# Designs tried in a protein design run: peptides against a protein of PDB entry 5K2M. Part 66

Target 1, 273 residues: chain A of PDB entry 5K2M
Amino acid sequence: MRIGITYTVLRREEMAIKERAGEFGEVVMLHEDDLLFPGNYDLDVVIIRNVSHFKALYTARLFESEGIPTVNSSRLIFEAGDKLFATLRLAGKVPVPEWKAALSEGGALRVPDSLGYPLVSKPVFGSWGRLLAKVNDRDSLEAVLEHRKWMKNPLYGIHYFQEFVEKPGRDIRSYVIGGEFVGAIYRYSNHWITNTARGGKAEPCSDPEVEELSVKAWEAFGEGALAIDIFESEKGLLVNEVNPNMEFKNAARVTGADMAGKLVEYAVEVAKT

## One batch from the design tools (peptide; aimed at target 1 L10)

Design b2_p29_7_s1 (made by RFdiffusion4, then SolubleMPNN; from b2_p29_7, 13 letters changed)
Fold by OpenDDE base, seed 1:
Structure b2_p29_7_s1 (fold): chain B 273 residues (1-273), chain A 29 residues (1-29)
Amino acid sequence: as target 1 above (273 residues)
Amino acid sequence: SEEERAEEEAKKIVDEEYEEIHPDYFSIL
């Protein structure tokens, strides 16, 4: 068993994955500078840990083109890494925040007619609560849409909105790998954007409803390793988004779950299929 | 720490990705 690990920077997650992978076979660390295609890679599976969503996506697809399976697959990275495409998968299986997508400013201006205010404007890609806006009124909506016109990436012209969900000063991040629930944490924040990368605290979450919902959310995609963001709302638990390139250092630390080991075990299973 | 530097670098890469992704990414969809 030869396990590739692609990476941009050696974070705690990549170090843990490398260490656990060494128990299952030969580990080949592949920095982004080592990636040249087409290549003759002698690998049974590749764990994708590129920081960039797009580099992760392309790296996965390039290995797959050479007959080497990846964790996550390029399909999963694509569908789960796009908030709109992820919502389309999730909405058929689990409760999600009410959402609208518009393909024009004129369409976006009509979103409040169905969802009301306040809204959350999200880009379809990206991490750590970047470019999230709480839209409380028409003036704020017009301002967000005006700013989007000046953004260079055409993906900013895909207008994705959710209802604003009032949260109890926290959200939940769960982890499901190969269909197995691995663990969950509460992420506390004094801001409506709850993210540990922005100074939030993490605590263990042991809730059977979270576990069941997390597995169902994973089943919407049917493969891979996903971090799942869940809101506690007045309507109950809502699956907000998933992440196919998960950070887990805080969750592993807080829960004691062997997330790196579970990821490697799944990669070894994928290599054998 | 080296870990903190790696996390800051990762955050920078993601921030740059938001700013610089070329329009033609849609050509692969």
Scores: peptide ipSAE 0.147, ipTM 0.699, DockQ to the pose 0.677
OpenDDE base, seeds 2, 3, 4, 5: peptide ipSAE 0.134, 0.146, 0.131, 0.137; ipTM 0.645, 0.713, 0.704, 0.700; seed 3 fails the geometry check

Design b2_p29_7_s2 (made by RFdiffusion4, then SolubleMPNN; from b2_p29_7, 13 letters changed)
Fold by OpenDDE base, seed 2:
Structure b2_p29_7_s2 (fold): chain B 273 residues (1-273), chain A 29 residues (1-29)
Amino acid sequence: as target 1 above (273 residues)
Amino acid sequence: SEEEKAEEEAKKIVEEEYEKVYPDYFSIL
């Protein structure tokens, strides 16, 4: 078994994946500077750990073009890494926050007619709660739309909105790998964006409802390794989004789950199929 | 630490791609 690991930087996750992969086979570390295509890669599987969503997507697709399976696949990275496409998958299987998408300013201005206020404006691409806006009123909506016109990336012209979900000062991050629930944490924050707060506390989440919902959310995609963001709402648990480029250092520390080992085990299974 | 430097670098990459700075995101991840 020859296991490739693509990476941009050696974070704690990449170091843990490398260490665990060494127990299952020969490990080939592939920095972004080492990647040229087409190439003659002698690999049974590649674990994709590029920091960039787009670099991860293209790297996965390039290896797949050479007949080398990837974890995650380019399909999964594409569908799960786009908030709108992820919502389209999730909405058919699990409870999600109410949402609207618009392709123009004129369409976006009608979103409150369906969802009311407050809204959450999200870019369809991005990580770490970036460019999230709580839109409380018409003036705030117009300001967000005006600012989007001046953004360089044309994907900022895709307007994705959710209902604002009141949370109990925390959210849930769960992890599902190969259809197996591997762990979950509570992330505490005094800010409505839990994932960006300085000094956030993580605690283990041991809730059977979270486990069941997390597996169902993974089944909406049917492959790979996903981090799943879940909100505790007055309506019950809601799947907010998924991440195919999961960070897990704090979750592994807090839960004691061998997330890196589980990822490698799944990659070895994928290599055998 | 080397780990902290790698996290800061990963943060900068994502900041450049999405044109937004979020301080201390890695402290919760």
Scores: peptide ipSAE 0.123, ipTM 0.673, DockQ to the pose 0.216
OpenDDE base, seeds 1, 3, 4, 5: peptide ipSAE 0.085, 0.029, 0.039, 0.058; ipTM 0.627, 0.636, 0.642, 0.621; seeds 1, 3, 4 fail the geometry check

Design b2_p29_7_s3 (made by RFdiffusion4, then SolubleMPNN; from b2_p29_7, 11 letters changed)
Fold by OpenDDE base, seed 5:
Structure b2_p29_7_s3 (fold): chain B 273 residues (1-273), chain A 29 residues (1-29)
Amino acid sequence: as target 1 above (273 residues)
Amino acid sequence: SEEEKAEEEAEKIVEQEYEEIHPDYFSVL
């Protein structure tokens, strides 16, 4: 068994994955600077840990073109890493926040006619709660849309909105790998955006409803390793988004779950199929 | 620490992605 690990930066997660992969076979660390295609890679599977969503996506697709399976697959990275495409998968299987998409400013201005106020404006790509806006009224909506016109990236012209969900000062992050629930945490924040990357408190979440919902959310995609963001709402549990390039150092520390080991075990099983 | 530097570098890479998506992202469709 030869296991590739692609990476941009050697984080705690990549170190843990490398260590655990060494128990199953030979480990080949591949920095982005080492990646040239087409190549003659002698690998049974590649674990994708590129920081960039797009670099991860292209790296996965390039290895797949050479007949080398990846964890995650390029399909999963593509569908789960886009908030709108992820919503399209999730909405058929699990409860999600009410949402609208518009392809123009004129379309976006009609979103409140369906969802009301307050809204959350999201870019379809990106992480760590960047460019999220709470839109309380028409003036705020017009301001967000005006600012989007000055952004150079054409994907900012894809207007994705959710209902604003009142949360109990926390959200849930769960982890499902190969269809197995691995663990979950509560992420506490005094802000409406809950994010542990900015030093939020994390606590273990042991809730059978979260476990069941997390597995169902994973089944909407049907493969890979996903972090799943769940809201506690007045309507019950809502799956907000998924992440195919998950951070897990805080969750592993808090839960004691061997997330790196589970990821490697899954990659080894993918290599055998 | 080296870990803090790795996190800060990862944050910068993610922030740069918000500025630079080339239209070829849709070639995977």
Scores: peptide ipSAE 0.173, ipTM 0.687, DockQ to the pose 0.843
OpenDDE base, seeds 1, 2, 3, 4: peptide ipSAE 0.167, 0.166, 0.164, 0.155; ipTM 0.695, 0.650, 0.701, 0.694; seed 3 fails the geometry check

Design b2_p29_7_s4 (made by RFdiffusion4, then SolubleMPNN; from b2_p29_7, 10 letters changed)
Fold by OpenDDE base, seed 5:
Structure b2_p29_7_s4 (fold): chain B 273 residues (1-273), chain A 29 residues (1-29)
Amino acid sequence: as target 1 above (273 residues)
Amino acid sequence: SMEEEAEREAERIVEEEETEIHPDYFDVL
């Protein structure tokens, strides 16, 4: 068994994955500077840990073109890494926040006719709650749309909105790998955006409803390793988003779950199929 | 620490990506 690991920077997650992969076979660390295609890679599977969503996507697709399976697959990275495409998968299987998409400013200005106020403006891509806006009224909506016109990335012209969900000062992040629930945490924040990357407190979450919902959310994609963000709402549990390039250092520390080991075990299973 | 520097570098890379992407990434599908 030869296990590739692609990476941009050696974070705690990449170090843990490398260590656990060494128990299953030979480990080949592949920095982005080492990646040339087409190549003659002698690998049974590649674990994708590129920081960039797009570099992760292209790296996965390039290995797949050489007949080498990846964790995650290029399909999963694409569908789960885009908030709108992820919503399209999730909405068919699990409860999600009410959402609208618009492809123009004129379309976006009609979103409140369906969702009302307050609503949340989201980019379809992005990390750590960046460029999320709570839109309370028409003036705020017009301001957000005006600012988007000055952004250089054309993907900011894809207008994605959700209902504003009142949360109990926390959200849930769960982890599902190969269809197995691995663990979950509560993420506490005094802000309506809950994110542990910005110094939020994490605590273990042991809830059988969260476990069941997390597995169902994973089944909407049907493969790979996903972090799943769940809201506690007056309507019950809502799956907000998924992440195919998950951070897990805080969750592993808080829960004691061997997330790196579970990821490697799944990659070894993928290599055998 | 080396870990804190790796985290900051990861944040920088993601922030740069969030500013410059062309729509052609859909051709990977």
Scores: peptide ipSAE 0.232, ipTM 0.728, DockQ to the pose 0.833
OpenDDE base, seeds 1, 2, 3, 4: peptide ipSAE 0.234, 0.220, 0.208, 0.207; ipTM 0.737, 0.719, 0.720, 0.714; seed 1 fails the geometry check

Design b2_p29_8 (made by RFdiffusion4)
Pose (drawn by RFdiffusion4):
Structure b2_p29_8 (pose): chain A 273 residues (1-273), chain P 29 residues (1-29)
Amino acid sequence: as target 1 above (273 residues)
Amino acid sequence: AFMETTLHFTEEEDEYYEEKAREEAEEES
């Protein structure tokens, strides 16, 4: 059993994964510098841990082209990692915040007629709560659209919006791996953006409703290891987002759950074809 | 070609995440 781990830097998550994988077989640490294709790699499975979402997608696709299964797969990395594609997959399967998509500035200006104010603008490929905007009126919408327009990345031209959900000073992050619920936390903040990457704080979450909803959200994709974001609202729990390159250091510390071990166990199972 | 083009346009965003993750890893080490 040879288990590959692709990484950018060795965060706590990558170190814990390396250790757990060592109990099952030879660990082959693959920095981005070690990635060259086409190439001969002798691996039964690769755990994708690249910090760049896009580098993780392409390395997963490249290893798949060498006949080497990846966790997560290139398909899941793309579908689950893009807010719009992921929302299309979650819709009708679990409750989600109301959302709209527009392809131009003019189309985006009509979004408030459907969603109302306040509304949330976010990039389709983003993480760590970056470039999220709470838009309370037309002036703010025009400001966000004007800035998006002048940004170089054509992906900023895909305008994705959600109604603003009044959360109770926190949100929920849960983890489902291979269909098994492995844990959840609350992420608190005085700010409406609660990511731990922006200073949000982790506490254990033992709400049985989140466990079931988290499995249903995972079932919309039917594979892999997903970190799932959930909002509490006046209309019950809403699934906001799914994440295919999960961070969990604060979550594992707070809940005591072995998220790195469960990811590895799942990877060994996929390594057996 | 497609991969290179994607990475070209996403480069600034990627560099931010990689550098931030590097700073956190060095601090915790």

Design b2_p29_8_s1 (made by RFdiffusion4, then SolubleMPNN; from b2_p29_8, 17 letters changed)
Fold by OpenDDE base, seed 4:
Structure b2_p29_8_s1 (fold): chain B 273 residues (1-273), chain A 29 residues (1-29)
Amino acid sequence: as target 1 above (273 residues)
Amino acid sequence: DEIEEALEFFKEEEEELIERAAKEAEAEA
């Protein structure tokens, strides 16, 4: 068994994955600078840990083109890493926040007719709550849309909106790998955008409803390793988004779950199929 | 112009992501 691990930055997660992978076979660390295609890679599976969503997506697809399976697959990275595409998968399986998508400013201006205010404007891509906007009124909507016109990436012309969900000062992040629930945490924040990287506290989440919902959310995609962001709302639990390029250092620390080990175990099983 | 703008955007986004990841990794060491 030869296990590749692609990475941009050697984070705690990549170190843990490397350590666990060493128990199953030979580990080949592949920095982004080491990647050239087409190539003659002698690997049974590649664990994708590139920081960039797009670098991760293309890296996965490039290895797949060489007949090497990846964790996550390029399909999963593509479907789960896009908030709109992820919503399309999730909405058929689990409760999600009410959402609208528009492909023009004129369409976007009609979103409040369905969702009302406040609403959340999200880019379809990006991490750590970047370019999330709480839109409280028409003037704020117009401002967000105007700013989007001047953004250089055409993907900002894809207007994705959700209802604003009132949260109890926290959200839930769960982890499902190969269809197995691995663990969950509460992420506390005084800001409407919950992120542990912004100084939020993490605590273990032990809730059977979260476990069941997390597995169902994973089943919407049917493969890979996903972090799942869940809101506690007045309507019950809502699956907000998923992440196919998950950070898990805080969750592993808080829960004691061997998330790196579970990821490697899954990658080894993928290599055997 | 649109391609150059898109390429510049992806570069800036990637650099920000890498810088953040590096800073977070350093803070944990």
Scores: peptide ipSAE 0.108, ipTM 0.720, DockQ to the pose 0.450
OpenDDE base, seeds 1, 2, 3, 5: peptide ipSAE 0.017, 0.058, 0.097, 0.077; ipTM 0.441, 0.699, 0.713, 0.707

Design b2_p29_8_s2 (made by RFdiffusion4, then SolubleMPNN; from b2_p29_8, 17 letters changed)
Fold by OpenDDE base, seed 3:
Structure b2_p29_8_s2 (fold): chain B 273 residues (1-273), chain A 29 residues (1-29)
Amino acid sequence: as target 1 above (273 residues)
Amino acid sequence: KEIEEALELFKEYEEELIEEARERAEEEE
C-alpha cells in the first residue's frame, strides 16, 4: 500500500495522518510545490490536505485522472466545500437554517422579504468565518452588496444568505468518516462567529441527537470524511455547514478520538475498492 | 492589466490563507 498525502502546510493533522498512514504502508508526502501533472504517480490512494479549497479540488481531480482515488474525492470537495451546494444536499436530509440564494443584487435585495432581519451573508467559498456579515437592516444589506461589486472573483456575485441563528455562546463540530461518527465537540465563543482559533474553548460533546444528525448529514453526500457544524437553536439542532478539508487537532485532543487513524483506515478502504 | 490584477488578487488571497493556516497550526491549545 502506497499512500500519498498532499499538503500546503504541515500541521498537527498532517503529521498525525502521516504517522498513522505509516502503519498501513509506504507514505509519500507531497507538498503542493512538488505536484506536477501528469506525473505518473505510483500511489494506491491520496489523502488531500491542501489548505485551499480550489487547490484541493483540482489536486483531487488530477489524481483521479491518473486512476488514483482520493480522500476526499473531487466530487465531495466540490459539493461539500461550496456552502450553497452543501446546503442543497443537506436540506433534503436534515434541518438547516433558513436560506436564500440570489444571482443578482436586485434579487438579493428581496431576500429580507422571505428571511427577515437579522440575516447572515456568506460567500459560497472560504473558510474560518471569512467575509461573513451579520446584516441587521436594509442599509447594511446595501453596503454588503456594494462591496461585493468590487470583489473581482465572479463567485462573490453568488449571493448566499441564511437566517441569523441565536446560539447559546457555542456551536457543535462533529466528525463523520466513511459514515461512522467519530466524535464531536462544543466550541465556545463570545462572538456570533464561532472559531476555535484564538482562545476558543473546546469541550467534548456526547449527545445522541448530535450523533444521529451528523450521520444523516454525512449521508446527504454519501462518501468521505466531513466535519459538520451544527447549531443549537430554538427550533432544535440545525446543520449549518460541512467541511471536506477538516481541522481536527482540537477535537482529537479533547475527545481522544483517533481521527487521523479513522481517516487513514477509510483511505485504505477506498484504495481497496 | 485586468488579468494581472486578478492574478495578484488570487495570489494575495492564497498567501493570506496559507499564513492563517500556519498561525492556526502554531496555536497550542
Scores: peptide ipSAE 0.270, ipTM 0.749, DockQ to the pose 0.393
OpenDDE base, seeds 1, 2, 4, 5: peptide ipSAE 0.252, 0.243, 0.247, 0.266; ipTM 0.741, 0.741, 0.748, 0.753

Design b2_p29_8_s3 (made by RFdiffusion4, then SolubleMPNN; from b2_p29_8, 15 letters changed)
Fold by OpenDDE base, seed 2:
Structure b2_p29_8_s3 (fold): chain B 273 residues (1-273), chain A 29 residues (1-29)
Amino acid sequence: as target 1 above (273 residues)
Amino acid sequence: DEIEKALEYFEEEEKVLEEEARREAEEEA
């Protein structure tokens, strides 16, 4: 078994994946600077750990074009890494926050007619809660839309909105790999945006309802390794989003789950199919 | 012009993501 690992930065996750992969076979670390295509890669599977969503997507697709399976697949990275496309998958299987998409300013200005205020404006791409806006009123909506016109990336012209969900000062991040629930954590924050990278307390989440919902959310995609963001709402548990480029250092530390080992085990299974 | 601006944006975004990932890795070392 020859396991490739693509990466941009050697983070704690990549170090853990490398260490665990060494128990299952030969490990080939592939920095982005080492990647040229088409290439003659002698690999049975590639674990995709590029930091950029787009670099991860294209790297996965390029290896797949050479007949080498990837974890995650380019299909999964594409569908799960776009917040709107992920919502389209999730909404058919699990409870999600109410949402609207608009392709114009004129469409976006009508979103409150359906969802009311407050709203959450999200870019369809991007990580770490960047450019999330709580839109409390019409003036705030107009300001967000005006700013989007001056952004360089045309994807900011895709207007994705959710209802604002009141959370109990925390959210849940769960991990499902190959359809197996691996673990979950509570992420505590005094801010409406919960992000572990911005600092915050993490605690183990041992809730059977979270486990069941997390597996169902994974089943909406049907493959790969996903981090799943879940809100505790007055309506019950809501799946907010999924991440195909999971960070798990905090979750692994807090839960004691061997997330890196589970990812490698799944990659080895994928290589055998 | 739109494609060029999109490419410039992706390059800028990727640099910011890589710098943040590097900082996080350095803070954990």
Scores: peptide ipSAE 0.221, ipTM 0.750, DockQ to the pose 0.485
OpenDDE base, seeds 1, 3, 4, 5: peptide ipSAE 0.164, 0.216, 0.181, 0.205; ipTM 0.726, 0.757, 0.730, 0.749

Design b2_p29_8_s4 (made by RFdiffusion4, then SolubleMPNN; from b2_p29_8, 16 letters changed)
Fold by OpenDDE base, seed 3:
Structure b2_p29_8_s4 (fold): chain B 273 residues (1-273), chain A 29 residues (1-29)
Amino acid sequence: as target 1 above (273 residues)
Amino acid sequence: SEIEEALKYFAEEDREREEEARRRAEEEA
C-alpha cells in the first residue's frame, strides 16, 4: 500500500501520521510545492493535511479526479469546513445552538426577533474564532452589519447567527475518525471564545454523553475524520461546529489517544473500498 | 471583480494560517 500525505507545514501531527503510516505501507510525503496536476500519482490513498481550508479542498478534489481517495474527502472538507453547511447537517441529528441565517441586512436585523439577545455573529468561513462578534443589542448588531458591508468578500454578506451560549469557562473538543470515538478534551479559557491556540489549558474529558453525542455528530456527515466542538449549556450538550482539518497534538498528548494511528487505519480502510 | 476580491481574501487568510502553523512547528522543533 502507498499512502500519500499532503502538507503545508510539517507539524507534530504530520510527523505522527507519517510515522504511523510507515507501519502500513510506503509513505509518500507531498509538500504543496511538489503537487502538480494532472499527475500520475501511484497512491492508494491520500491523507490531506494542508493547512489552508481551500488548498485542502482543492487538493482532495484533484486527487479524487485521478481516482485516488482522500481522507478527508473533498465533499466532507467542503461541508464540514463551512459553519452554515455544517450546521445544516448537524441540526438534523444532534442538538445545536439556536441559529439563524440571513442573506441581507434587512433579514439580519430581524434575527433578534426570533433568537433574542445576546447573539453571536459568525462568518461561515474562517478559523480560530476570527470575526466572531458577541452582539448584545440593536446598536451592536447595526455596527457589525455596517462593517460587513465594507468587507469585500461576498461571503460576508451571508449572515450567520447563533444564540450566545454561556459556557462554564471551557468547551469540549472531541475526535471521531471513521465513526469511532477516539477521545475528547476540555479546553479552558477565560474568554467566551475558547481556542487552544491562545494557550488554554487542556484536560481529558471522559464523559459517555460526550462520546455518544460526538459519534452522532459524525454520523451527520457519515465519513472521515472530524474534530467536534461541543458546548456545555443549561440546555445540555450542544454541538457548535466541526473541523475537517483537525489539530490533535494537544488532545493526543492529554488523552494519550493514538489519533495519528486511528487516522492512518481509517485511510487504509478507505483505500480498500 | 467579486471573484478577485474573494480570492485575495482566501489567499491572505490561508497565508496567515500557514505562517501560524509554521511558527508553531518551529517552536516545537
Scores: peptide ipSAE 0.234, ipTM 0.808, DockQ to the pose 0.536
OpenDDE base, seeds 1, 2, 4, 5: peptide ipSAE 0.220, 0.200, 0.149, 0.203; ipTM 0.793, 0.783, 0.749, 0.788; seeds 1, 5 fail the geometry check

## One batch from the design tools (peptide; aimed at target 1 R187 N243 N245 F248)

Design b2_p30_1 (made by RFdiffusion4)
Pose (drawn by RFdiffusion4):
Structure b2_p30_1 (pose): chain A 273 residues (1-273), chain P 30 residues (1-30)
Amino acid sequence: as target 1 above (273 residues)
Amino acid sequence: SVEELKAARLKALAEAAADLLATDEPPSGD
């Protein structure tokens, strides 16, 4: 059993994964500098841990082209990692915040007629709560659209919005790996954006409703290891987003769950075809 | 339509792929 781990820097998550994988077989640490294709790699499975979402997608696709299964797969990395594609997959399967998508500035200006104010603008490929905007009125919408327009990346032209959900000073992050619920936390903040990457704080979450909803959200994709974001609202739990390159150091510490071990166990199972 | 949205997204990704692969940004995760 040879287990590859692709990485950018060795965060706590990557170190814990390396350790757990060592109990099952030879670990081959693959920095981005070690990635060259086409190439001969002798691996039964690769765990994708690149920090760049896009580098993780392409390395997963490249290893798949060498006949080497990846965790997560290139398909899941793309579908789950893009807010719009992921929302299309979650819709009708679990409750989600109301959302709209527009392809231009003019189309985006009509979004408030459906969603009302306040509304949330976010990039389709983003993480860590970056470039999220709470838009309370037309002037703010025009400001966000004007800025997005002048940004170079054509992906900023895909305008994705959600109603603003009044959360109780926190949100929920849960983890489902291979269909098994492995844990959840609350992420508190005095700011409506609660990501731990922006200073949000982890506490254990033992709500049985989140376990079931988390499995249903995972089932919309039917594979892999997903970190799932959930909002509490006056209309019950809402699934906001899913993430295919999960961070969990605060979550594992707070809940005591072995998220790195469970990811590895799942990877060994996929390595057996 | 949904298919139009998907096609527009894929097109935009094809146009941005070279720049995205030349950098470690944006990060993934919480």

Design b2_p30_1_s3 (made by RFdiffusion4, then SolubleMPNN; from b2_p30_1, 12 letters changed)
Fold by OpenDDE base, seed 1:
Structure b2_p30_1_s3 (fold): chain B 273 residues (1-273), chain A 30 residues (1-30)
Amino acid sequence: as target 1 above (273 residues)
Amino acid sequence: SDEELREALLKRLEEAREALLSTDEPYSGE
């Protein structure tokens, strides 16, 4: 078994994945600077750990074009890594926050007619709460839309909005790999954005409802390794988004779950299919 | 921790590098 691991930065996650992969076979670390295609790669599977969503997506697709399966697949990265496309998958299977998408400024200005205020403006791509805006009124909406006009990437012209969900000072991050629930954490924050990258406290989450919902959310995609963000709302649990290129160092530390091992085990299974 | 700080700095450096090449690039993470 030859396991490739693509990466941008050797983080704790990549180190853990490398270590666990070594138990199953030969590990080939592939920094993104070393990737050229078409190439002569002798690998049974590649674990994709590029930091960039698009680099991860293209790397996965390029390996697949050479007959090498990837974890995650380019399909999963594409569908799960786009917030709107992910919402489309999720909405058919699990409760999600109310959402609207508009393809023009004129359309976006009508979103409050359906969702009301406050609402949340999100780019369809990005991580760590970048370009998230709580929009409390018309003036704020106009400001966000004005800024979007001048953003370089045309995807910023895709206007994705959610209802603002009042959270109990925390959210839930769960992990599902190969259809198996591997763990979950609470992420605490005094800010409406609860991302742990901003210094939030993490605690273990042991809730059967979270586990069940997380698996159902994963089933909306039907493959791979996903981190799942869940809100505790007055309406019950809502699946906010998923991440096909998750960090898990804090979750692994807090829960003691062998997330790196589970990821490698799944990759080995994929290699054998 | 020192390790967490190191990782955060490396991430930030990578983000800065990518931003110099393209401001359009999203990153995936926790």
Scores: peptide ipSAE 0.017, ipTM 0.507, DockQ to the pose 0.224
OpenDDE base, seeds 2, 3, 4, 5: peptide ipSAE 0.049, 0.017, 0.017, 0.047; ipTM 0.540, 0.454, 0.485, 0.526; seeds 2, 3, 4, 5 fail the geometry check

